# Peptides against a protein of PDB entry 9IZ0, part 86

Target 1, 345 residues: chain A of PDB entry 9IZ0
Amino acid sequence: ITCLGSNGHTYKQLVKGGNDDLRQDAVMEQVFEQVNGFLRSYRKTSQRNLSMRTYKVIPLALKTGVIEWVQDTIPLGEYLDSAHKVYHPKEWSLSTCRKLIAEKQMEDLETRLKVYDLVCRHYRPVFRHFFLESYADPVQWFTTQTNYARSTAVASVLGHVLGLGDRHGQNILIDKTSGEVIHIDLGIAFEQGKKLPVPECVPFRLTRDVVDGMGITGVEGVFRRCMEFTLETLRREEDSLLSVLEVLRYDPLFSWLISPLRRMKKQKMQLENFNQPESGNITTDASRDPKIQRNNVSGESEAERAILKVRQKLSSTLSVEASVGELIRIAQDPSYLALMFCGWS

## One batch from the design tools (peptide; aimed at target 1 H168 V198)

Design b2_p30_1_s4 (made by RFdiffusion4, then SolubleMPNN; from b2_p30_1, 16 letters changed)
Fold by OpenDDE base, seed 1:
Order: C-alpha cells, then sequence, then structure tokens
Structure b2_p30_1_s4 (fold): chain B 345 residues (1-345), chain A 30 residues (1-30)
C-alpha cells in the first residue's frame, strides 16, 4: 500500500497478514534500536557508524500489521539467483542444487559433505558483482562494499547473540544505495532455529556469496574488525542488554518458543522449494503426533534459558578476537554448511 | 478482507491516519 504521512510525503508499506507474528519482529526491532544506542555510545563502533539496520513494524494484531517497505532494497537470494544465471549460465540451477542437498538430507556427514562440495563446484559465488554492477565510481564501490561488510558484521554478532534463525537469502535485504544489509522476518530468535526440521547449526549466515560480497579480503579486515568492535560493545553493555531482554521476559505475548504452526509452515516451505510433486493425501493425521507433553516448561523458564544463553555468548572467558575468530570459523565450516538448507550460497 | 480487518484494528488502536490510508487503498482495489 502507499500511505500519506503527516509530513505530506507518501510511503510504501507492506501489509502483512495471516500466519506471521509481526509482534516478534516489532520486539526484535526494539532490541536492535537499543543495541544501536550502545553502538552509538561506544567510540570504536560510533566512529564506524556501526548499526543494525532497522525497519518500522506496526503490529496491529498477533498476525496482522503494517511493515515499512524498505525502499531501494533487493532480497539477497533474489539477486543471487538472477546474478548466478547471468554470470554462470552453464552451472546448475538453484533448484538442482536444492534437490541434491535434500536427497542426501538423511545421509551421514561424509556423504553430505561430498554433495555439498559437488554443489559448490557447480554453483559458484557471484555476490561481488552486486557492487561491481551498481557502482561505476570506484569510491562509491569501495564505500558500499565497506558498508556491506560493516552491516553484515553487526548483524552477524547480534544474530549470534540473540540466536536469530531463518536467515535465508529472502530474509536478508541488500540496500542498493548504501550496500547495507537489512534483516527481516525476525520471529525465529533465541536459538529456536535449532528446532526447525533442518536445524540451523551456524551462528549466522556466512556462506560463500555472503563472503564474496566483502571483496578480495573476504572476512579478513573490515568484517572481522567490525565483528570484534560490535562484540566488545555488547560485552561492555551486557547488563543493559540483559535488562532490555528481562523486560521481554514479562511480556506475556512474547513467544520465546517457535510455534508448532510456524514450524510446520517452514517445513512446508522447505518441501515446496524442492518441487516434489504433490503426491496426494498425506493426511498427516495431526492426531497421532505423540502428545509431546507440553511439559509445562513455563514460558518464563524458556525466557530464563534464552537470557542465560545470551549471557553465555557475551562471556569474557575468551578474548573478543578469539571469540570472533571461532564464530567466523564455525560459520564458514563446510561440516555445518553441508547440514543447512542452503549452505552453498 | 485483510484491508477491512486492518482498518478496524487501526481505528481500535486510535491510528486514524493509518485507517484513512488503508481505506484509500481499499477503495483503489474495489
Amino acid sequence: as target 1 above (345 residues)
Amino acid sequence: DLLKELIELARELGLEGLAANLEGALKEKE
């Protein structure tokens, strides 16, 4: 929709309805704004204009609301699919790669690694071309690539600390003007991505294309240093961050758990993306899912566990450099990426 | 349907400016 603002300007907005819990998004955006306050207060992060890009969410109901249309953006996955067809027209399609990974989903790690390596050889990175195509001026090119690496670093640290899940290429927007990343669909947080049918096992998305966008230095230089400064800021502001999360603990409407419906929706979307023909009535007799005893792990106990996990991730047991080094290593490890729904791109 | 629900919700929340914009968008689709 297009809305006329009180300032006389027109704004495009996305009306979202149905099964999406916009309240989760709105709460996470509020947490990001608080974190952006910490990043602005700390010299090392402020001097680099480090921030999590936010967007306005207006939840009107649990499942209905208005989202800011982030202008001049493209989903990372949309760009990558388009660019891959242009730059590598003889390589495999995204659907072929997805199919091969899915066919081996129940196999051992060794078999999955072999298939992942095969897919990687037939689906090469292209995301560097986003910056080369969009910016004819070398200064603009360098600036936007730097902004991309910075914003990706902030989002990676914050995504790890808050346990953001569902970080597929359609949930990561690229700003065509600034090169910054915008994370959307924030309703899988606090490690609930590990409860998906395909568990998320990486701390954040650092696939080959995400790295290719950083240019010739890859993760080394701007990205690593900005992760370090972001983590240093979050460790310094640990008590402030935990206090913000404790307010959410008492929000009775905040879901610390992935809903069964959202889990099923994500499972269905994962299966539909494999072009398996609709073989008919799998009456998933929803009656025979064993009553997973809702162990009355009160929403409070899950909130407490989530906050404890945030505190553990902010632990100063390892140096900032060692912690960031390990996060980067794990996020790029083929043994984890081969287990992901789309770890190759 | 969704736009009608949003208009009602926007009014209930006192978001009259949003309700008016949603009503405009509804009329453009009808």
Scores: peptide ipSAE 0.032, ipTM 0.456, DockQ to the pose 0.029
OpenDDE base, seeds 2, 3, 4, 5: peptide ipSAE 0.000, 0.000, 0.019, 0.017; ipTM 0.268, 0.246, 0.471, 0.497

Design b2_p30_2 (made by RFdiffusion4)
Pose (drawn by RFdiffusion4):
Structure b2_p30_2 (pose): chain A 304 residues (1-257, 299-345), chain P 30 residues (1-30)
Amino acid sequence: ITCLGSNGHTYKQLVKGGNDDLRQDAVMEQVFEQVNGFLRSYRKTSQRNLSMRTYKVIPLALKTGVIEWVQDTIPLGEYLDSAHKVYHPKEWSLSTCRKLIAEKQMEDLETRLKVYDLVCRHYRPVFRHFFLESYADPVQWFTTQTNYARSTAVASVLGHVLGLGDRHGQNILIDKTSGEVIHIDLGIAFEQGKKLPVPECVPFRLTRDVVDGMGITGVEGVFRRCMEFTLETLRREEDSLLSVLEVLRYDPLFSWLGESEAERAILKVRQKLSSTLSVEASVGELIRIAQDPSYLALMFCGWS
Amino acid sequence: EEEIEEKIQELAVEQEEEELEEKEEEYEEA
């Protein structure tokens, strides 16, 4: 539902009747805003202008809340389905990949990796072409690319820290003229998903297409630097963060999918921010564990 | 027991696919 504005600007409101965890999304957005404040009160984490982008959430009811449909965007999942066909029509479709992996579900590890390797060899990455031929001449394109890389890196580090759940393309919106990414429908949090009926391996969203969209350079450069600066900044302001997560723990609103998984979750948050391992080594291990095909194969259908 | 575990996984996969399709439909309508 799109309404005009007194200043003359239209605002789009996405109202949902489905039982999306909009209250969890709202509290998560509050945490994200406070993180933006942390990144704001520092030198390195603000020269890059890095921020975990937040979309305003106004949940009138958990089942029937209303959120701000962000200014003109194309979701990642709804995108690169058309781009996949247009750019690579010869290669296999999502239908061959999907249920072919469906045949992979009951197979062993080697079979799962083999079939995944085959399908991934068939379906070359295509998201790299969104930033080309869409935005503008090269300066704006690069600014958009670095904005996407920074925003996705910060969002991914934060999601790994807070154990964010679903990370399909259906839950990722790319801005367009700016390039900052907006994660949507973050209902599953504090390590909720891996432990699904169907298990997962990857801690944060990192497919082949996503790393192809970061540019010619994969996730080694601006992405890793932004991630590691985010990790160090989050560690430096760790006390305030755990204070925020504690106040989340003591209220019966945040979903942690007497004693609760929230305690163990924030302990794991502390471990993730623990200074025992160097931050650079932590970012390296995170990139490796999110990029390796062995982990990617077991994730789910698609996710090429 | 093994068959029940498989059915639970199959149902979870089908529900996840349906959720993804519903999200796509909501976005298309938006």

Design b2_p30_2_s1 (made by RFdiffusion4, then SolubleMPNN; from b2_p30_2, 18 letters changed)
Fold by OpenDDE base, seed 2:
Structure b2_p30_2_s1 (fold): chain B 345 residues (1-345), chain A 30 residues (1-30)
Amino acid sequence: as target 1 above (345 residues)
Amino acid sequence: KEEEKLKKQLEALKERLEKLEEKRELWKKA
């Protein structure tokens, strides 16, 4: 849909309908706005203008709403697929890499690591070229790359703390004006990504291309420091953040569990990206998913478990630096990335 | 004609190199 704003500008709006619960996105955006309040109040984060980029979600019904389309954005995955073809035309296609990882999905970790390393050698990072090409001016280039590293750091901490899943390259937008990341499709939260057919094993997306966009320092410097300041702010505001999440515990419209429909849709998307047209009737016996009756009792117990997990992630048992160091290590660990649907880029 | 095209390409490459060197110096300071 295209809407004319009161300012005379036309805004594209994406209407999501059908199986996607836009209320999940709207609630997560409200949590991000509260966190942005904490980031603005704390000196170390406010001085750096640290924020989670948000988008407007207007839920119109239980499964229908309008998402304000963020202008001047590109999906990270769309850019990367195009850029890999330009910069590395002799390397493997994304489809070839996906096929090889899929063919080894049921194999041991050693075999999966060997295939992951092989894919990594034949599909090299290119995301640095986004900044090098898009910004001719050195100051604009440096500013936008810094904004990218900062916004990625905030999104990484929040993504970990809130257990945000489904962080594939189509659900991460790059703002072409600022270089900031915009996370979309927020309906897999509170570690429900671990319940996907290919479980999410990393705390946030920190693949080789995500790191290549940070330039020569990679994760060291701006990204690491901004993760530390963000986590320090969230630890300071733990009670405030938990109070926001407790309000969601009593929201009958919020789902703490991945919907069976969303799980099946993701399963199908994962399988379709693996199947070349070999006619193997994978009869996904849809009959065996237990009818998760939305018994209110199951929702409350899952909410309590989710809030407890958030509290545990905000624990001051380790220093901020040690906690961030471990998160960065895990997010880049080949032993986890080799298990992912697309851990190489 | 071909020499003038090569001169313009060389100037454009020099300007691009200078901008890349400035970018590199900004990175060393960051």
Scores: peptide ipSAE 0.043, ipTM 0.591, DockQ to the pose 0.011
OpenDDE base, seeds 1, 3, 4, 5: peptide ipSAE 0.019, 0.021, 0.029, 0.027; ipTM 0.367, 0.545, 0.567, 0.549

Design b2_p30_2_s2 (made by RFdiffusion4, then SolubleMPNN; from b2_p30_2, 18 letters changed)
Fold by OpenDDE base, seed 3:
Structure b2_p30_2_s2 (fold): chain B 345 residues (1-345), chain A 30 residues (1-30)
Amino acid sequence: as target 1 above (345 residues)
Amino acid sequence: DEEKKREERLKALEEREKELEEKRELFKKA
């Protein structure tokens, strides 16, 4: 739909209907707006214009809402698949890489690491070419690549602290004007991604292509420093952030439990990405309910556990530099990346 | 050959990246 704003500008909006609960996305965007307030209040983050890029979500009903259409964006995964075919046409296809990783999913870590290394040798990073191709002017190239590293740093800290899951290449948009990242489909928060069939083992997405987009300095430049400043700000505002999350404990729009339907949809998307779409009628024989132990964990008990985990992640037991160093190490560790659905790009 | 054109384009992008990084270091010193 197209809406006329009070400022006289026309905005394109996506009306999303169906089984998608937009209430989770709307609540997480409100949390990011509060965090952006904290980032503006501190000199080290404000001087760098550090922010989580947000988009407006208005839930209209249990299954319908309006999402702001983010113009001039591309999904990271869509760019990477297209660019890899252009720059490395002799390397393996994304489907070949996915198949090899899937075939070894039930094998030991050593075997999975060998297959991950093999895939990495046949699928090289290309994301630096986004900046080189899109920005002819040196100042624009420098500015956009800096904005990318800054926005990725903010999103990485927030992703870890808030336990944002499902940060695959289709849920990360690149703004073609600014180079900033925009995280979409915020339906998994507070480490609910660890309850997926393929558990998320990394604190945030820091794959080889995510690093390649940072340029020659990789993580050791703007990215690390901006993670440190972001984490320093969140530690200072711990009580303010926890107070925002405590309000969400009683928000009827927020579900601390992943819905069975959303779990099934994500399971299906994970399985469909592993299986080639052979046109076989996957009769949803609902009969193989894996005995998900219905631990009758009340939504309130999950909310309390989530808030406690956020507090633990904001702990000052380690320096900001040591904490960021460990997060960067874990996010790049092949032992975790080899366990992911798409850890090589 | 399309492949030779792709290799030439990659090399030109690498040379441009180097020139842009040299300019970046000049802008940081200014």
Scores: peptide ipSAE 0.130, ipTM 0.728, DockQ to the pose 0.015
OpenDDE base, seeds 1, 2, 4, 5: peptide ipSAE 0.097, 0.102, 0.095, 0.074; ipTM 0.708, 0.713, 0.700, 0.681; seeds 2, 5 fail the geometry check

Design b2_p30_2_s3 (made by RFdiffusion4, then SolubleMPNN; from b2_p30_2, 16 letters changed)
Fold by OpenDDE base, seed 1:
Structure b2_p30_2_s3 (fold): chain B 345 residues (1-345), chain A 30 residues (1-30)
Amino acid sequence: as target 1 above (345 residues)
Amino acid sequence: EEEKKRKERLEALEKREKELEEKRELFRKA
């Protein structure tokens, strides 16, 4: 829909309804706005204009609302699929890569690593070409690539600290004007991504294409330094950040757990991407209702556990540099990426 | 048409890589 603003400007809005809890997105955007306040308060982050890109989410009812349509954006995954066809037309399709990884999802780590390496050889990084194609001026190219590395660093730290999941290429938008990343579909937070059918094992998305977009220095430049400055800021503002999260503990509309419906939707979406014909004999043998022991782990106990994990991630037991170094190492480790739904791109 | 767009993107890339290398050389000489 298009809405006329009080300022006389027209804004495109996306209306969402159905099973997606926009309240989760709205809450996470509010947390990002608070964090952006912290990032503006510190010299090291403010001098670099470090921020998490946000968008307006208006929840109207349970699972219904309006989101701001971010203009001049492209999903990372859409760009990458297009660019791979252009730059590497003799390489494997994304569907072929997905199929091979899927066929081995139940195999041992050694077998999964071999398939991951094979996929990586037949699906090479291309995301550097986004900046080369989009910006004819070298200053604009350098600026936008720098903004990409900066925004990715902020999003990586926040994604780790808040335990953001489901960070696939369709949930990461690239702003074509600034080169900044915009994270969408924020309803998998506080490490609930580990409860997905394919568990998320990395702290944030730092795949080969995400790194290729940083240019020749990869992670060893603007990205690493901006992660360090962001983590330093969040450690200083730990009590402020925890106070923001404690307000959410008492929000009866906020879910600290992935909804069974959302988990099923993501499971279906993963299965549909595998082109397995519906073997129509899903005998709904309703008899194996796994007794979901409703461990009445009160929503309060899950909130407390989530807040405790945020506190643990902000711990000063390791230096900022050591902590960031370890996060970057884990996020790029083939032993974790080979376990992901799409760890090669 | 898709092959034409591909060729145009590759030619634009090659031109851009050259312009960037020329600038890197200018910055190394400064």
Scores: peptide ipSAE 0.091, ipTM 0.700, DockQ to the pose 0.015
OpenDDE base, seeds 2, 3, 4, 5: peptide ipSAE 0.028, 0.034, 0.031, 0.039; ipTM 0.603, 0.635, 0.594, 0.665

Design b2_p30_2_s4 (made by RFdiffusion4, then SolubleMPNN; from b2_p30_2, 16 letters changed)
Fold by OpenDDE base, seed 1:
Structure b2_p30_2_s4 (fold): chain B 345 residues (1-345), chain A 30 residues (1-30)
Amino acid sequence: as target 1 above (345 residues)
Amino acid sequence: EEEEERERRRKALEEREKELEEKRELWRKA
């Protein structure tokens, strides 16, 4: 939909309906705006214009709303699939890589690492080409690549601290004008990604293509330093951030748990990428659902646990540098990436 | 800090020029 604003500007709007809880997105965007306030107040982050890119979400009902359409963006995964076909036409398709990884999903870590390494050798990084192709001017190229590394650093720290899940290449947009990343579909937060059929094992997305977009310095340049400054700001503003999250604890409309419907939708999307031929009547004998005692863990006790985990992630027990160093190490560790749905790009 | 940032920028521009020349060679051979 296209809307005319009261300011005379025309805005593209996406009306989203169905099973997606846009209130989760709207609440997370409000948390990001508060964090952007902290980043603007702190010298080290303000001087670098560090921010989480936000978008306007207007929830209209329980599962419907209007999302501001971010103009001049592309999904990271869409660019990577297109660019990979251009730069490496003899390498494997994304569908082939996905198939091989998931044929081994139930195997041991050693087998999964071997398949991950094989996929990595047949699917090389290409994301540096986004900046090389899109920006002929050297100053624009360097500026946009720097903005990408900065915005990715902020999003990585916030994604870890808030436990943002489902950070696949279709939920990460690239602004073609600024080079900044925009995270969308924020309804998996507070480590609920660990409850997906393929559990999330990394603190944030730092795959080979995400790193390739940072240029020759990779993670050791602008990215690491901007992660450090962002984490230093969040540690300084811990009480302010926790106070924002405590307001959400009492929001009866906020879900601290992944919805069963969203879990089923993600499970279906993970399974539909496998052309399993319709093998016949596996009567899933539904009789052996172990009585998962739905411990009626009150929504309040899930909120308490989520806030406690945020506090633990902001702990000053380790230096900022040591904490960021460990996060970067874990996010790039093949032993974790091999467990992911798409850890190779 | 500023001097290190200038040096990082210089190295990034040198790498860009190299990658652009490698691309130009690929396009000349295609």
Scores: peptide ipSAE 0.071, ipTM 0.665, DockQ to the pose 0.014
OpenDDE base, seeds 2, 3, 4, 5: peptide ipSAE 0.039, 0.051, 0.021, 0.027; ipTM 0.631, 0.671, 0.529, 0.559

Design b2_p30_3_s1 (made by RFdiffusion4, then SolubleMPNN; its pose is not in this set)
Fold by OpenDDE base, seed 2:
Structure b2_p30_3_s1 (fold): chain B 345 residues (1-345), chain A 30 residues (1-30)
Amino acid sequence: as target 1 above (345 residues)
Amino acid sequence: DELRKLLAELASAGVEKRLEALEELLKKYP
C-alpha cells in the first residue's frame, strides 16, 4: 500500500496478513528502541552510533498489520544466492548444498560435519563483494562495511541476549545506503528457536558469509570490539532491560512460547526448501507440546524463565571480552553449524 | 581527514590493496 503522510510525502507500506503474528514483532521493536536508548546514553556505544535498526510495526488484528517498508534493502540470502552464481559459477548451487545437508540430517554428528565441510569447500563466501561492487568510492566502501560490522555486532549481542531465532538470510535485510543490517520477522524469541524441528543451537548468525562481509579482519577488530561495547552497555543497563521485559510479563497478548501454528509453518517451509515430499504425517512430537510443558512447570511462569535466562546471559561471571570471545567461538563452531538448516552460508 | 585521504589513495589501488589497507584503517579506527 502507498500512504500519504501528514507531511505530504508518499510512503510504501507492506500489509502483512495470514499466519504472521505482528504483535511479537511490534513488542520486540519496542524492546530494541529501549536498548537503542541505552546505546545512545553510553559513551563507548554512542561514539560509534551503535544501534539496532528498527522498523515500524502496526498490528491491526491477530494476524494482520502494517509494516514499514524498508526502502533500498535486499535480503542477505537473495544477495548471496545471486552473488555466488556470479563470482563462483563453477561451484555448487545453493539447491545442491541444501539437498546434501538435508539427505544427512538424520545421520550422526561426524557424518554431518563431513558433509558440512564438503559443502563449505564447494560453496565459498561471497558477501565481501556486496561492498566492493556497490560502492565505487573507497570512503563509502569503508563506511558501509564498518556500518555493517557495527550493526551486525549489535544485532548479534541483542539476538543472543533476547534469544532471537529464525535468523535465516531472508529475515536479515541489508540496507544498500548504509550497509546496516535490519532484522525482520521477530516472532521467535527467548530461545524458542531450540523448539523448532531443526533446533537452533548458535547464539546468533555468524556464518562464513556473515563474516566475509566484515572484510579482511573478519570477526576481529570492529565486530568484536562493538560486540564488547554493546554487551558492556547491556550489563550496565541490566535492571533497566529486565524492567522493560517485566512489562511484557503482564502483556496477555505477548507469547513467550512458539505457537504450534508457527512451528508447523516453519516445519513446512524447511521441508519445501529441501524439496522433500510433503510427508502428510507432521508428527507433532507430543512431548514438546506447549500444553505438556505447562503441566510439568509447577509454579514458574514461561515469562519468569525467559527473564531469568536473559539475566543469566548478562551475568558478569566472565569478563566482557571472555564472554564475547566464547559467543564468537560458539557461533562459528562447525559442530553447531553443521546441525543447522543453512549453517554454511 | 587523514582517513579520507588514505581511503582516496586506496581508490586507485586494486581490490586486494584496498583490503590490506582497510585492515590497517580498521585497526586504527575501531
Scores: peptide ipSAE 0.022, ipTM 0.578, DockQ to the pose 0.012
OpenDDE base, seeds 1, 3, 4, 5: peptide ipSAE 0.019, 0.017, 0.015, 0.019; ipTM 0.481, 0.479, 0.484, 0.548

Design b2_p30_3_s2 (made by RFdiffusion4, then SolubleMPNN; its pose is not in this set)
Fold by OpenDDE base, seed 4:
Structure b2_p30_3_s2 (fold): chain B 345 residues (1-345), chain A 30 residues (1-30)
Amino acid sequence: as target 1 above (345 residues)
Amino acid sequence: DELKKLLAEAADKGIQERLKVLKELLEKLP
C-alpha cells in the first residue's frame, strides 16, 4: 500500500497478513536499536558508523502488520538468481542445485559434501557484480562495498549472539544506495533455527556469494576487523545487553520458542522448494501428528536458557580475534554448509 | 514483578502500547 503521511510525504508500505508474527520482528528491531546505542557509545565502532540496519515494523494486529517497504532494496537471493543467469548462463539453475541437495538430505556427511562440492562447481559466486553494476563512480563503489562488509559484520555478530535463524537470501535485503544489508523476518531467534526440519548449523550466513560481495579481500580486512570491533563492544556492554533481554523475559507475549505453526509453515516451504511440481498426486496423509513433546518447560525457563546462551557467547575466555576467527571458520566450513538448505550461494 | 505487571497491562491495551512501554523500558536501562 502507499500511504500519505501527515507530513505530506508518500510512504510505500508492505502489508503482511497471515501467520507472519510481525510482533517478534518489532521487538527484535527494538533490541537492535539498543545495540546500535552501544555501537555509537564505543569509539572503535562509532568511528566506523557500525550499526545493525533497522526497518520500521508497525504491527497492526496479532498476525497482521505493516512493514515499511525499505525503498531501493533488493532481496539478496533475488539479485543472485538474476545475476547468476546473466553471468553464468551455462551453469545449473537454482532449482537444479536445490533438487540435488534435497535428494541427498538424508545421506551421510561424505555424500552431502560430494553433492555440495558438485553444486558449488556448477553454481559460481556472482555477488561482486552487484557493486560493479550499481556504482560507476570508484568512490561510490569503494564506499558501498565497505558499507556492505561493515553491515554484514555487525549483522553476523548480532545474528550469532542473538541466535538469529532463517537467514536465507530472501530474508536479507541489500540497500542499493548504501550497499548495507537489512535483515528481515526476525521471528526465528535464540537458536530456534536448530529446531527447523533442516537445522541451521552455521552461526550466520557467510556463503560464497556473501563473501564475493566483500571484494578481493573477502573476509579479511574490513569484515573481520568490523566483526572484532562489534564483538568487543558487545562484550563490554554484556550487562546492558543481558538487561535488555531480561526486560523481554518479563514480556508475556515475547516468544522464546519457535511456534509449531511457524515450524510447520517453514517445513512446508522447505519441502515445496524441494518438490518441483511433478504432477504426481502425493496424497499427503496428514495423519502423522508428530507428537510435539510439549516439554512442559515454563516460558521462563526457556528465556533463562536463552539468556544464559547469550552470556556464554559473550564470554571473554577466548580473545576477540580468536572468537571471530572461529566464527568465520565455522560459517565457511563445507561440513556445515553442505547440511544447509542453500549453503552454496 | 512490577515490570511483568507493567508489560502485561501494556499488552492488554494492545500491540502499540506494548511496544511503546517496551521502548520506554529499554531506553531507561543504564
Scores: peptide ipSAE 0.173, ipTM 0.801, DockQ to the pose 0.017
OpenDDE base, seeds 1, 2, 3, 5: peptide ipSAE 0.140, 0.008, 0.030, 0.149; ipTM 0.789, 0.328, 0.683, 0.777

Design b2_p30_3_s3 (made by RFdiffusion4, then SolubleMPNN; its pose is not in this set)
Fold by OpenDDE base, seed 5:
Structure b2_p30_3_s3 (fold): chain B 345 residues (1-345), chain A 30 residues (1-30)
Amino acid sequence: as target 1 above (345 residues)
Amino acid sequence: TKLLKLLAELADAGVQERLEALEKLLKELP
């Protein structure tokens, strides 16, 4: 929908209906605003203007709401698919890469690593071109690339700490004005991404294209340092962050678990992206509802486990540098990326 | 390499620290 604001500006708004729990998105955005408060209060983060980019979510009902349309954005995955065709027209299509990875999904790690490496050779990174194409002025190019690395660092730390899942290229927007990342569809948090049909094995998305956008320094420049400062801030504000999460423990409408419907929808979307419509009437009898064992784990017990995991991730047992170093290592490890739905881009 | 490190340091600096380091770099350029 398009709304006329009281300021005379027209705002696009996305109305989501159906099975999308926008309440979880709204809650996560509130958590991000609190974290942005912490980042503004700390010299090392405030001086760098570190923030998680937020968007307004207004839940209208349990499954319906209005999302702010973030103007001047593009989904990372949309850009990457288009740019890859331009810069690497002789390489494999995204659909070919997806097919090859999926065909080996049930195979051993060695076989999955081999197919992942093969896909990586035939689908090279292109995301650096976003900045080179979009910003002709060297100062703007450098500023926007820096903003990208900074915002990706903040989002990576927060994504790890809060256990954000479903961080595919359509759920990460790039602001074309600032170069900042905007994470959307926050309905998979507190490591519920591990309960997807393809479990998420990385702490955050740090694929080859995500790194290519950081420019010549890759992860060893602005990104690493901004991760360190962000984690330092979150460790300092641990009690404040945990207090915000404890409020959610008592919200009976907050789902600490991925809904069976959302899981099924994500599974179906994964499967439909593999089924090109060959016109075969496969009346696959949809009657095998896998009895999702309702493990009646009380929502309170899952909330407590989630909060405990957040606390564990904020532990000072390792230095900030060591913790960030390990996170970056794991997020880039082929042994984890080969297990992902789209770990190559 | 040195220029890239300096640019990375400059990128990570605040606006003021970037200005000061650019001013320093401009003074160090022959």
Scores: peptide ipSAE 0.026, ipTM 0.533, DockQ to the pose 0.010
OpenDDE base, seeds 1, 2, 3, 4: peptide ipSAE 0.021, 0.023, 0.020, 0.020; ipTM 0.525, 0.521, 0.525, 0.523

